# Peptides against a protein of PDB entry 6B9H, part 64

Target 1, 151 residues: chain A of PDB entry 6B9H
Amino acid sequence: AELCESLLTWIQTFNVDAPCQTVEDLTNGVVMAQVLQKIDPAYFDENWLNRIKTEVGDNWRLKISNLKKILKGILDYNHEILGQQINDFTLPDVNLIGEHSDAAELGRMLQLILGCAVNCEQKQEYIQAIMMMEESVQHVVMTAIQELMSK

## One batch from the design tools (peptide; made by RFdiffusion4, then SolubleMPNN)

Design b2_p19_3_s3 (from b2_p19_3, 11 letters changed)
Fold by OpenDDE base, seed 4:
Structure b2_p19_3_s3 (fold): chain B 151 residues (1-151), chain A 19 residues (1-19)
Amino acid sequence: as target 1 above (151 residues)
Amino acid sequence: SAELEEILKKLEEAIRKKR
């Protein structure tokens, strides 16, 4: 999906330790967790990160478990830190991500992470980074942000 | 493009106003 591929490119700019070159690389949630920690290390601290299983392999149940924790973390972050600035919309189906590597649902998950980035303390830095991205990717990311912030 | 960057800049400003 266009959303997923563009946001994957965006995710890669974080330069996390975990492999993050393919959609499959993101399905276990480890990359996403590391990205969230970079976004707000005070909230997504080591204690939070330690709840994410790193040695998942192809175990889709463990993937889903991680993804559920990440989704919960994002939603809690939105409520507790961001002040519910992200508009209510369809949440990603983490079951489809974990079991089937569903790119569309993964895109929605990454979109939520994007929402965290553009609302966090360093939101200006992340927005500026987006402005430096390739135009086609930039457009998708921008549209995704607009969808999150729209009323 | 310059136009897209300008749009993103406006988006940045809008986000700033909301928080």
Scores: peptide ipSAE 0.089, ipTM 0.694, DockQ to the pose 0.100
Fold by OpenDDE base, seed 3:
Parts: structure tokens; C-alpha cells; sequence
Structure b2_p19_3_s3 (fold): chain B 151 residues (1-151), chain A 19 residues (1-19)
């Protein structure tokens, strides 16, 4: 999906330690967890990150477990820190991500992370970074942000 | 494009004003 591919490109700008070249690289949640830690290391601290299993392989059950933790973290962060910016937003189906590497649902998950970035303390920094991206990616990311803000 | 840049600037301002 175009949303997933553009947001994958956006995720790559964080330069996390975990591999993040393909859609499948994101399905275990490790990259997403590391990105969230960069967004707000005080909230997504080492204790939180350590709850995410890194040696997952092709175990879709472990992938789903990680993804559920990450989704909960995002929702809690939204409620506790961001002021419920995405309260009525459609949630991704983490089962489809973990079991089938569903790009559309993964795109929704990455969109929630984008929501965290553009609402966090360093939101201006992330907006400026988006303005430096390739134009086609900018359009998709901007549309994704606008969709979040309209909910 | 210049149009996209202007839209993104407005988006930045809108986000800034929300918090």
C-alpha cells in the first residue's frame, strides 16, 4: 500500500538499530518500538522497550504479542500525554499484520506512530524533517497527518 | 513544490496551535 511504503520511508529516517528495509521487517514490532523510544524516551523508556521480544523470527504469535503491546503503548501515550488526539480513530488489526504481513493494516499502525511524532514535545522538529522528504512521500505523509487531525 | 511547502507550513502552524 502507498501509505505503508511512504511511512516505511519516513520510519527509515529515524536510523534505528533494527532492520527496517521491508514491510516484513516491521511486522515484529521491534522497529516501531525503537522509533517510539526516540519520539519520547521518557515515556517509552528502557523498561517499556524491554517488554518487546527481539528474537521473534517467523513466529506470528510473538509478532502479534509485540504489536499488541506497542498498540497499547501508543493508545496510553495518546491518552496520558497527547490529550486523546486519536481517541476515535480506526485501530489497525494487529492480527493481520503479524500473521499475514498486511501492508494496509501496517500502514494504519505506522500512521498512529506518525500521530505520536507530530503531537510530541519535539513535534516541530519532526514536521521540519517531513518537509525535507521527497515530494511524493510528503504528500502521503501530509495526508495521513490531516486524516489524524480530522478525527 | 511551492504549493506543497505552503500547505506543510500551514499544517505546522495548526499543530503548534493545538498544543
Amino acid sequence: as target 1 above (151 residues)
Amino acid sequence: SAELEEILKKLEEAIRKKR
Scores: peptide ipSAE 0.087, ipTM 0.695, DockQ to the pose 0.101
Fold by OpenDDE base, seed 1:
Structure b2_p19_3_s3 (fold): chain B 151 residues (1-151), chain A 19 residues (1-19)
Amino acid sequence: as target 1 above (151 residues)
Amino acid sequence: SAELEEILKKLEEAIRKKR
């Protein structure tokens, strides 16, 4: 999926500790959790991050468990901090991500994280970073922002 | 590229107005 691949490239700009080279690398949620902590470390603090299991291997049930926690965190962050700016957006199916590495659903999950970045306190920093991306990737990311902000 | 940058700037402004 074009959305997933472009947002994977965007996620890679965060330079998190967990491997994030492939779609499969993102399915356990660890990269997503680390990215969210970078976006807002006061909200996604160490206590929150410690709820995400890091050694899940290929256990899709554990992946889904992590992904559910991350999705809840995103929704709670939107409600408590961002003021419901992306609350009505279509939710990804985390079961398909965890069990089947579904790129389309993963793309939607990453799009929610993108929503957090462009609406957080440091939104200017993330907008500037997007403006410096390669044009083809930038176009997809820009379209993704347009979509989530229209909801 | 210049067009995309302008659109992103407009998006940034729109986001700020919603907050």
Scores: peptide ipSAE 0.096, ipTM 0.702, DockQ to the pose 0.098; fails the geometry check
Fold by OpenDDE base, seed 2:
Structure b2_p19_3_s3 (fold): chain B 151 residues (1-151), chain A 19 residues (1-19)
Amino acid sequence: as target 1 above (151 residues)
Amino acid sequence: SAELEEILKKLEEAIRKKR
């Protein structure tokens, strides 16, 4: 999916420790967790990060478990810290992400993380980073942000 | 929010400038 590919490119700008070159690389949630920690290390602290299992391999059950924790973290962050600035819409199906590497659902997951970035304390830095991306990616990311705000 | 709206405006401007 175009959304997923563009947001994957965006995720790569975080330069996290975990591999993040492919959609499959994101399905275990480790990259997402590390990105969230960069976005707000006070909220997504080491204790939170340590709840995400690493080295899950191809175990889709463990992937789903991680992804559920990630999604909960995002939703809690939006509620507790961001004040529900991200509008409510269909949540990603983490089962499809974990079991099937569903790019569309992964895109929605990454979109929620994007929402965290553009609403966090360091929002200006992330916006600047987006402004330095390829035009086509910028368009998709911008559209994704608009969608988060419009509903 | 007003801040995000401004951010989006800046993004739109940036995209336009790259064309």
Scores: peptide ipSAE 0.152, ipTM 0.755, DockQ to the pose 0.791

Design b2_p19_3_s4 (from b2_p19_3, 7 letters changed)
Fold by OpenDDE base, seed 5:
Structure b2_p19_3_s4 (fold): chain B 151 residues (1-151), chain A 19 residues (1-19)
Amino acid sequence: as target 1 above (151 residues)
Amino acid sequence: SSELEEILKKLQESIEKKK
């Protein structure tokens, strides 16, 4: 999906330690967890990160377990820290991500992370970085932000 | 594009409203 591919490009700008070159690389949640830690290390601290299993391989059950923890973290962060900026938004189906590598649902997951970045304490820095991206990718990312901010 | 410019403008306005 176009959304997923553009947000993958955006995720790559974080330069996390875990491999993040393909959609499949994101399905175990490890990259997403590391990105969230960069966004807010005080909230997504080492104790939180250690709950995400890194040795997952092709085990879709473990992928789903990680993704559920990450989704919960995102939702809690929005409620506790960001003041519930995202309400009644369509949530990703983490089962489809973990078991089938569904790009559309993965795109929704990454969009929630995008929401965290553009609403966090350092939101101005992330927004400026997005505004410097290649135009076609920027368009998709900016549209995704607009959708999140619309209430 | 004109569409992108509009999105950028709306995003900027949203950011300002949240300050």
Scores: peptide ipSAE 0.067, ipTM 0.680, DockQ to the pose 0.102
Fold by OpenDDE base, seed 3:
Structure b2_p19_3_s4 (fold): chain B 151 residues (1-151), chain A 19 residues (1-19)
Amino acid sequence: as target 1 above (151 residues)
Amino acid sequence: SSELEEILKKLQESIEKKK
């Protein structure tokens, strides 16, 4: 999916420790968790990150478990810290991500993380970074932000 | 493009105001 591919490119700008070159690399949630920690290390602290299993392999049940924790973290962050700025719409199906590497659903998950970045304390820095991206990717990211912020 | 850059700047301002 175009959304997933563009947001994968965006995720790569964080330069996290975990491999993040392919859609499959993101399905276990480890990259997502590390990105969230960079976005807000006070909220997504080491205690939170330690709840995410790092050695998952191809175990789709463990992937889903991680993804559920991450989704909960994002939703809690939106409510507790961001003040419900992300519009409530259909949540990503983490089962499809973990079991089938569904790119469309993964794109929705990454979109929520994008919402965290553009609403966090360092939102201006992340927006400026997006403005420096390749135009086609930039357009998709911008559209994704607009969708999240629409009322 | 310059047009896209301007749109993103407006988006940045809008997000800042909502914060």
Scores: peptide ipSAE 0.078, ipTM 0.672, DockQ to the pose 0.100
Fold by OpenDDE base, seed 4:
Structure b2_p19_3_s4 (fold): chain B 151 residues (1-151), chain A 19 residues (1-19)
Amino acid sequence: as target 1 above (151 residues)
Amino acid sequence: SSELEEILKKLQESIEKKK
């Protein structure tokens, strides 16, 4: 999916420790968790990160467990820190991500992380970073942001 | 493109207004 591929490219700009070259690399949630920690290390601190299992392998149940924790973290962050600036929309199906590596659902998950970035304390820096990306990626990311912020 | 960058800048401004 175009959304997933573009947001994967965006995720790669964070340069996290976990492998993040493919869609499959993101399905266990480890990259997502590390990205969220970079976005707001005070909220997504080591205690939070430690709840994410890093040695998941192909265990889709563990993937789903991680993804559920991450999704909850994102939603809680939106409520507790961001002030619910992200519009209510269809949440990603983490079961499809964990079990089937569903790119469309993964894209929606990454979109939520994008929402965290563009609403966090360093939002301006992240937006500026997006402005430095390839044009086609910018377009997808911009559209994704607009969808999140639309009321 | 410069046009897309301008749109992103406007988006940034909009986000700041909502804060």
Scores: peptide ipSAE 0.075, ipTM 0.669, DockQ to the pose 0.099
Fold by OpenDDE base, seed 1:
Structure b2_p19_3_s4 (fold): chain B 151 residues (1-151), chain A 19 residues (1-19)
Amino acid sequence: as target 1 above (151 residues)
Amino acid sequence: SSELEEILKKLQESIEKKK
């Protein structure tokens, strides 16, 4: 989906250690976990990151396990740190991401991470980074932010 | 574009206002 592709491009700007060139690269959750640590290393600290298995391979069960932990982390972060109520927002189906590499569901997952970035302490820096993106990607990211703000 | 950049700035301001 266009959302997933644009947010993948956005994720790539974080320059994390894990491979992040394709949708498949994101399905094990390692990239997402590393991005979250960059967003707020005090909350998503080393202890949190160590709960995410890095050598998952093609094991979709392990992928789902990682993704569930990441989703929980995002939800907890929004509740405990950002003070946001996102209960009305449609949550991604991590089973479809892990087992089928579902781009639409992955897009929703990345959108939640986008929400963390634009609401965190360094929100201004992330907004500025988005402003420097290619126009077509910028438009999709902007629309994704607008959707988050409405829910 | 400059228009998109302005919209993003407004979005940032609105997010900050909600906090």
Scores: peptide ipSAE 0.082, ipTM 0.674, DockQ to the pose 0.098

Design b2_p19_4_s1 (from b2_p19_4, 11 letters changed)
Fold by OpenDDE base, seed 1:
Structure b2_p19_4_s1 (fold): chain B 151 residues (1-151), chain A 19 residues (1-19)
Amino acid sequence: as target 1 above (151 residues)
Amino acid sequence: SAREERLRETREFFLELLK
């Protein structure tokens, strides 16, 4: 999916420790958790990150478990810190991500993380970084942000 | 062109988002 591909490119700009080159690399949630910690390390602290299993291999049950924790963290962050600025009416199906590496659903998850970045305390830096990316990626990111913030 | 218009639209969006 175009959304997933563009947001994967965006995720790669964070230079996290975990491999993040393919859709499959993101399905265990480890990259996403590390990205969230970079976005707001005070909220997504070490205690939170330690709840995410890092050695899951191909175990789709462990992947789904991680993804559920991450999704909950994002939603809690939106409510507690961002003041519910993100429209979460359509949540990603983490089962499809963990079990089938569904790119469309993964795109929706990454879209929520994008919402965190462009609304967090460091939003200016993240927005400016996006503006330095390829134009085609910027356009997809713009559309994704518009969808998240629409009423 | 369509590409130029898309580029302008995108840039304007993010500039507005920075405000």
Scores: peptide ipSAE 0.684, ipTM 0.946, DockQ to the pose 0.978
Fold by OpenDDE base, seed 5:
Structure b2_p19_4_s1 (fold): chain B 151 residues (1-151), chain A 19 residues (1-19)
Amino acid sequence: as target 1 above (151 residues)
Amino acid sequence: SAREERLRETREFFLELLK
């Protein structure tokens, strides 16, 4: 999916420790958790990160468990810190991500993380970084943000 | 061109978002 591909490129700019080259690399949630910690380390602190299992292999049940925790963290962050600035009308299906590596649903998950970045305390820095990316990626990111903030 | 138009649109969007 175009959304997933563009947001994967965006995720790669965070230079996290976990492998983040492919869609499959993101399905266990470890990369996403590390990205969220970079976005707001006070909220997504070490205690939160320790709840994410890092050695899940191909166990899709453990992947789904991680993804559910991450999704909950994002939604709680939106409510408690961002003041509900992110539209959660269409939530990603974490079962499809964990079991089938569904790129479309993964794109929706990454879109929520994008919402966190462009609304967090350091939103200016993240927005400016996006403005330095390739134009086609910027365009997809723009439309993704517009969808999140449409309501 | 379409590309130039998208460039302007995208730039304007993010500049507005920075406000």
Scores: peptide ipSAE 0.677, ipTM 0.944, DockQ to the pose 0.956
Fold by OpenDDE base, seed 3:
Structure b2_p19_4_s1 (fold): chain B 151 residues (1-151), chain A 19 residues (1-19)
Amino acid sequence: as target 1 above (151 residues)
Amino acid sequence: SAREERLRETREFFLELLK
């Protein structure tokens, strides 16, 4: 999916420790958790990150467990810190992500993380970084942000 | 062109978002 591919490119700009080259690399949630910690390390602190299992392998049950924790973290962050600026009524299906590496649903998860970045304390820096990306990626990111803020 | 228009639209969006 175009959304997933563009946001994967965006995620790669964070230079996290975990492998983040393919869609499947993101399905265990480890990359996403590390990105969230970079976005707001005071909220997504080391204690929170330690709840995400890093040695998951192909265990789809463990992937889903991690993804559920991450989704909860994003939603809680939206409610507690961002003042509900992210549309949380259309949630990604973490079962499809963990069990089938569904790119469309993964794109929706990454879209929620994008919402955190462009609304956090360091939003100016993240927006400026997006403006330095390829135009095609910027356009997809723009559309994704518009969708989040429309409701 | 369509590409040029899309580029302007995207740039204007993010510039506005920075305000």
Scores: peptide ipSAE 0.680, ipTM 0.945, DockQ to the pose 0.977
Fold by OpenDDE base, seed 2:
Structure b2_p19_4_s1 (fold): chain B 151 residues (1-151), chain A 19 residues (1-19)
Amino acid sequence: as target 1 above (151 residues)
Amino acid sequence: SAREERLRETREFFLELLK
């Protein structure tokens, strides 16, 4: 999916410790958790990160468990810190991500993380970084942000 | 070109977002 591919490229700019080269690499939630910690380490602190299991392998049940925690964290962050309401009808299906590596649903998850980045304390820096990316990626990111803003 | 226009569009969007 175009959304997932572009946002994967965006995620790679964070240079997290976990492998983040493929869609499959993101399905266990570890990369996403590390990205969220970079976005707001005060909220997504070490205690929060430690709730995400890193040794998951191909265990889709563990992947889903992690992804549910990630999604909850994002939603809580939006409500508690960003003061934003997320449309529940457009939430990603973490079961499809964990069990089937569904790129479309993963894209939706990454879109939510994008929302966190462009609204966090360091939003200026993240927006400026996006402006340095390839035009095709920027366009997709713009569209993704617009979708979030329109709810 | 279409690419140049998209670049301008996205730049304007993000510049506005920076405000």
Scores: peptide ipSAE 0.683, ipTM 0.946, DockQ to the pose 0.874

Design b2_p19_4_s2 (from b2_p19_4, 11 letters changed)
Fold by OpenDDE base, seed 3:
Structure b2_p19_4_s2 (fold): chain B 151 residues (1-151), chain A 19 residues (1-19)
Amino acid sequence: as target 1 above (151 residues)
Amino acid sequence: SERERRRKEVRQFFLELLK
């Protein structure tokens, strides 16, 4: 999945504490939660982050639980802070991510996080950081942002 | 070239996004 791989590379630029080298590393939601905290620490504060279980191992039920919380956080952030409406029918299937490590659905989840980054208070810094990435990654990111804007 | 055109397109997109 080109989208997932490119956005994984993008996620790695955040230098979060959790391992984030593979698709599997992202399926428990811990990396995504830490990235969101960096994007907006006032909204995704420590209390919010503490709701995400860090020791889930291969328990896909716990992964799904985390992913549901993260997705809710993203949706709430878009509604409350960014003033954006997201179509619920186009949301990533967190069950497929948690149980099967579905890269396509994970890509959709990371795309939502990308939407948060390019619309947050520090959007200029995140956009400039993207402009420093490899051209192939930039192109995928551009397409992903365009898709978000078209909805 | 096609590569140059693509790079220009991407650069222009993000420059516009920064406005």
Scores: peptide ipSAE 0.714, ipTM 0.954, DockQ to the pose 0.919
Fold by OpenDDE base, seed 4:
Structure b2_p19_4_s2 (fold): chain B 151 residues (1-151), chain A 19 residues (1-19)
Amino acid sequence: as target 1 above (151 residues)
Amino acid sequence: SERERRRKEVRQFFLELLK
């Protein structure tokens, strides 16, 4: 999916410790958790990060477990810190991500993380970084943000 | 061109977002 492809490129700019080169690399949630910690380390602190299992392998059950925790964290962050409402009907299906590496649903998850980045305390830094990315990526990111803003 | 228009639109969007 175009959304997933572009947002994967965006995720790679965070230079997290976990491998983040492919869609499959993101399905266990470890990269996403590390990205969220970079976005707001006060909220997504070590205690939060430690709840995400790192040695998951191909275990889709463990992937889904991690992804559920991450999604919950994102939703809680949006409500508690960002003061934003998220439409539950547009939430990513973490089961499809964990079990099938569904790129479309993964894209939706990354879109939520994008929402965190462009609304967090350092939003201007992240926005400026996005403006330095390839045009095609910027366009997808723009569309993704617009969709979030329309909710 | 469409590409130029697109680039302008994207840039303007993020500039507005920075306000």
Scores: peptide ipSAE 0.716, ipTM 0.955, DockQ to the pose 0.935
Fold by OpenDDE base, seed 2:
Structure b2_p19_4_s2 (fold): chain B 151 residues (1-151), chain A 19 residues (1-19)
Amino acid sequence: as target 1 above (151 residues)
Amino acid sequence: SERERRRKEVRQFFLELLK
């Protein structure tokens, strides 16, 4: 999916420790968790990160477990820190991500993370970084942000 | 051109977002 591909490129700019080259690399949630920690380490602290299992392999049940925790973290962050309501937004199906590596649903998950980045304390830096990316990626990111704003 | 228009719109969007 175009959304997933562009946001994967965006995610790669975070230079996290976990492999993040493919859609499959993101399905266990480890990359996403590490990205969220970079976005707001005070909220997504080490205690939170430690709840995400890193040695998941191909176990889709463990992937889904991680993804559910991450999604909850994102939702809680939006509610508690960003003061945003996303209850009416279509949430990603983490089951499809974990079990089937569904790129469309993964894109939706990454879109939520994008929402965190462009609304967090360091949003200026993240927005400026996006503005330095390829135009095609910027356009997709713009559309993704607009979709979040038009909930 | 359409490409230039698109780039301008994208840039303007993020500039507004920075406000």
Scores: peptide ipSAE 0.714, ipTM 0.954, DockQ to the pose 0.929
Fold by OpenDDE base, seed 5:
Structure b2_p19_4_s2 (fold): chain B 151 residues (1-151), chain A 19 residues (1-19)
Amino acid sequence: as target 1 above (151 residues)
Amino acid sequence: SERERRRKEVRQFFLELLK
């Protein structure tokens, strides 16, 4: 999926500690959790991050558990900090991500994280970083943001 | 060209988003 591939490229700009080169690398949620901590370390603090299991391997049940926690964190962040600036009427199916590595649903998850980045306290820096990416990636990111901001 | 138009559209979008 183009959305997933473009947002994977975007995720890689965060230079997190966990491997983040493939779609499969993202399915356990560890990369996403580390990215969220970078976006807002006061909200996604170490105590929050410690709730995400890192030794998951191929256990899709543990992946789904992590992904559910991350999705909840994103939604709570949107409500409590961002003031419902993200349209979340279409949520990603974390079961498909964890069990089947579904790229389309993973793209939707990354899209929500994108929403956090472009609305957080450091949104200016994240937007400027996006503007330095390849034009094709920027276009996909633009479309993804437009979907989130639409009413 | 279509490519140039697209580039301008994307750039304008993010510039507006920065406001």
Scores: peptide ipSAE 0.715, ipTM 0.954, DockQ to the pose 0.984

Design b2_p19_4_s3 (from b2_p19_4, 9 letters changed)
Fold by OpenDDE base, seed 5:
Structure b2_p19_4_s3 (fold): chain B 151 residues (1-151), chain A 19 residues (1-19)
Amino acid sequence: as target 1 above (151 residues)
Amino acid sequence: SEEERRRAEVRAFFEQLLQ
């Protein structure tokens, strides 16, 4: 999916410790959790990150468990910190991500993380970083943000 | 050109978002 591919490229700019080269690398949620910690380390602190299991392998049940925790964290962050700016009428299906590595649903999850980045305390820095990416990626990111902010 | 217009639109969007 175009959304997932573009946002994967964006996720890679965070230079997290976990492997983040492929869609499969993201399905266990570890990369996403580390990215969220970079976005707001005060909220997504070490105690929060420690709830995400790192040695998951191909266990899709454990993947789904991690993804559910991450999704909850994003939604809570949106409500408690961002003031409900992200439109959550269509949530990603974490079961499809964990069981089938569904790129479209993974794209939706990454889109929510994008929403966190462009509304967090360091939103200006993340926006400026996006403006330095390839034009095709910028366009997809723009569309994704527009969809999130549309109420 | 269409390409130039597209680039301008994207740039304008993010510049507005920075406000």
Scores: peptide ipSAE 0.692, ipTM 0.947, DockQ to the pose 0.980
Fold by OpenDDE base, seed 1:
Structure b2_p19_4_s3 (fold): chain B 151 residues (1-151), chain A 19 residues (1-19)
Amino acid sequence: as target 1 above (151 residues)
Amino acid sequence: SEEERRRAEVRAFFEQLLQ
């Protein structure tokens, strides 16, 4: 999906330790968790990150477990820190991500992370970084942000 | 051109988002 591919490119700019080259690389949630920690290390601290299982392999049950924790973390962050500035009425199906590597649902998950980045304390830096990306990616990101913050 | 208008729209969006 176009959304997933563009946001994957965006995720890669974080230079996290975990492999993040393909959709499959993101299905275990480890990359997403590391990105969230970069976005707000005070909230997504080491204690939070340690709840995400590494070395999951192809175990889709463990993937789904991680993804559920990450989704909860994002929603809690939105409520507790961001003051519900993002619209989360359309939530990703983490079962489809974990079991089938569903790119569309993964795109929705990454879209929520994008919402965290453009509303966090360091939002200015993340927005400026997005403005330096490829034009086609910027357009998709713009649309994704508009969807998240629309009422 | 359409490409120029599209680029301008995107730039305007993010510049507004920075404010």
Scores: peptide ipSAE 0.693, ipTM 0.947, DockQ to the pose 0.978
Fold by OpenDDE base, seed 2:
Structure b2_p19_4_s3 (fold): chain B 151 residues (1-151), chain A 19 residues (1-19)
Amino acid sequence: as target 1 above (151 residues)
Amino acid sequence: SEEERRRAEVRAFFEQLLQ
């Protein structure tokens, strides 16, 4: 999916420790958790991050467990910190991500993380970084943000 | 051109978002 591909490229700019080159790399949630910690380390602190299992392998049950925690974290962050500035009407299906590496659903998950980035304390820096990416990526990101903020 | 218009639209969007 174009959304997933573009947002994967965006996620790669965070230079997290976990592998983040493929869709499969993101299915265990570890990269996403590390990205969220970079976005707001005070909220997504070490205690929160430690709830995410890092040695998951191909265990899709553990992947789904991680993804559920991450999704909850994002939603809680949106309500508690961002003031519900993003649209969570259509939530990603974490079961499809964990069990089938569904790129479309992963894209929606990454879109929620994008919402966190463009509304967090360092939103200006993240927006400026996006403006330096490839035009095709910028356009997809723009569309994704518009969808998040449309309500 | 269409490409130029697209780039301008994207730029305008993010510049506005920075406000």
Scores: peptide ipSAE 0.692, ipTM 0.947, DockQ to the pose 0.978
Fold by OpenDDE base, seed 3:
Structure b2_p19_4_s3 (fold): chain B 151 residues (1-151), chain A 19 residues (1-19)
Amino acid sequence: as target 1 above (151 residues)
Amino acid sequence: SEEERRRAEVRAFFEQLLQ
């Protein structure tokens, strides 16, 4: 999906430790968790990150477990820190991500993380970084942000 | 052109978001 591919490119700018080259690399949630820690290390601290299992392999049950924790973290962060600025009416289906590597649903998950970045304390830095990306990616990101903030 | 318009729209969006 266009959304997933553009946001995968965006995720890669964080230079996290976990492999993040393909859609499948993101399905276990480890990359997403590490990105969230970079966005707000005070909230997504080491104790939170340690709840995400890293040795998952192809176990879709463990992937789904991780993804559920990450989704909960994002939603809690939105409510507790961001002031409910993200439209969470339609949530990503983490079962489809974990079991089938569904790119469309993964894109929706990454979109929520994008919402965290552009609303966090260091939002200016993340927005400026996005403005340095390819124009086609910037356009997709713009659309994704607009969708998130439309209530 | 359409390309110029699109780029201007994106730039304006993020500049406004920075405010």
Scores: peptide ipSAE 0.691, ipTM 0.946, DockQ to the pose 0.983

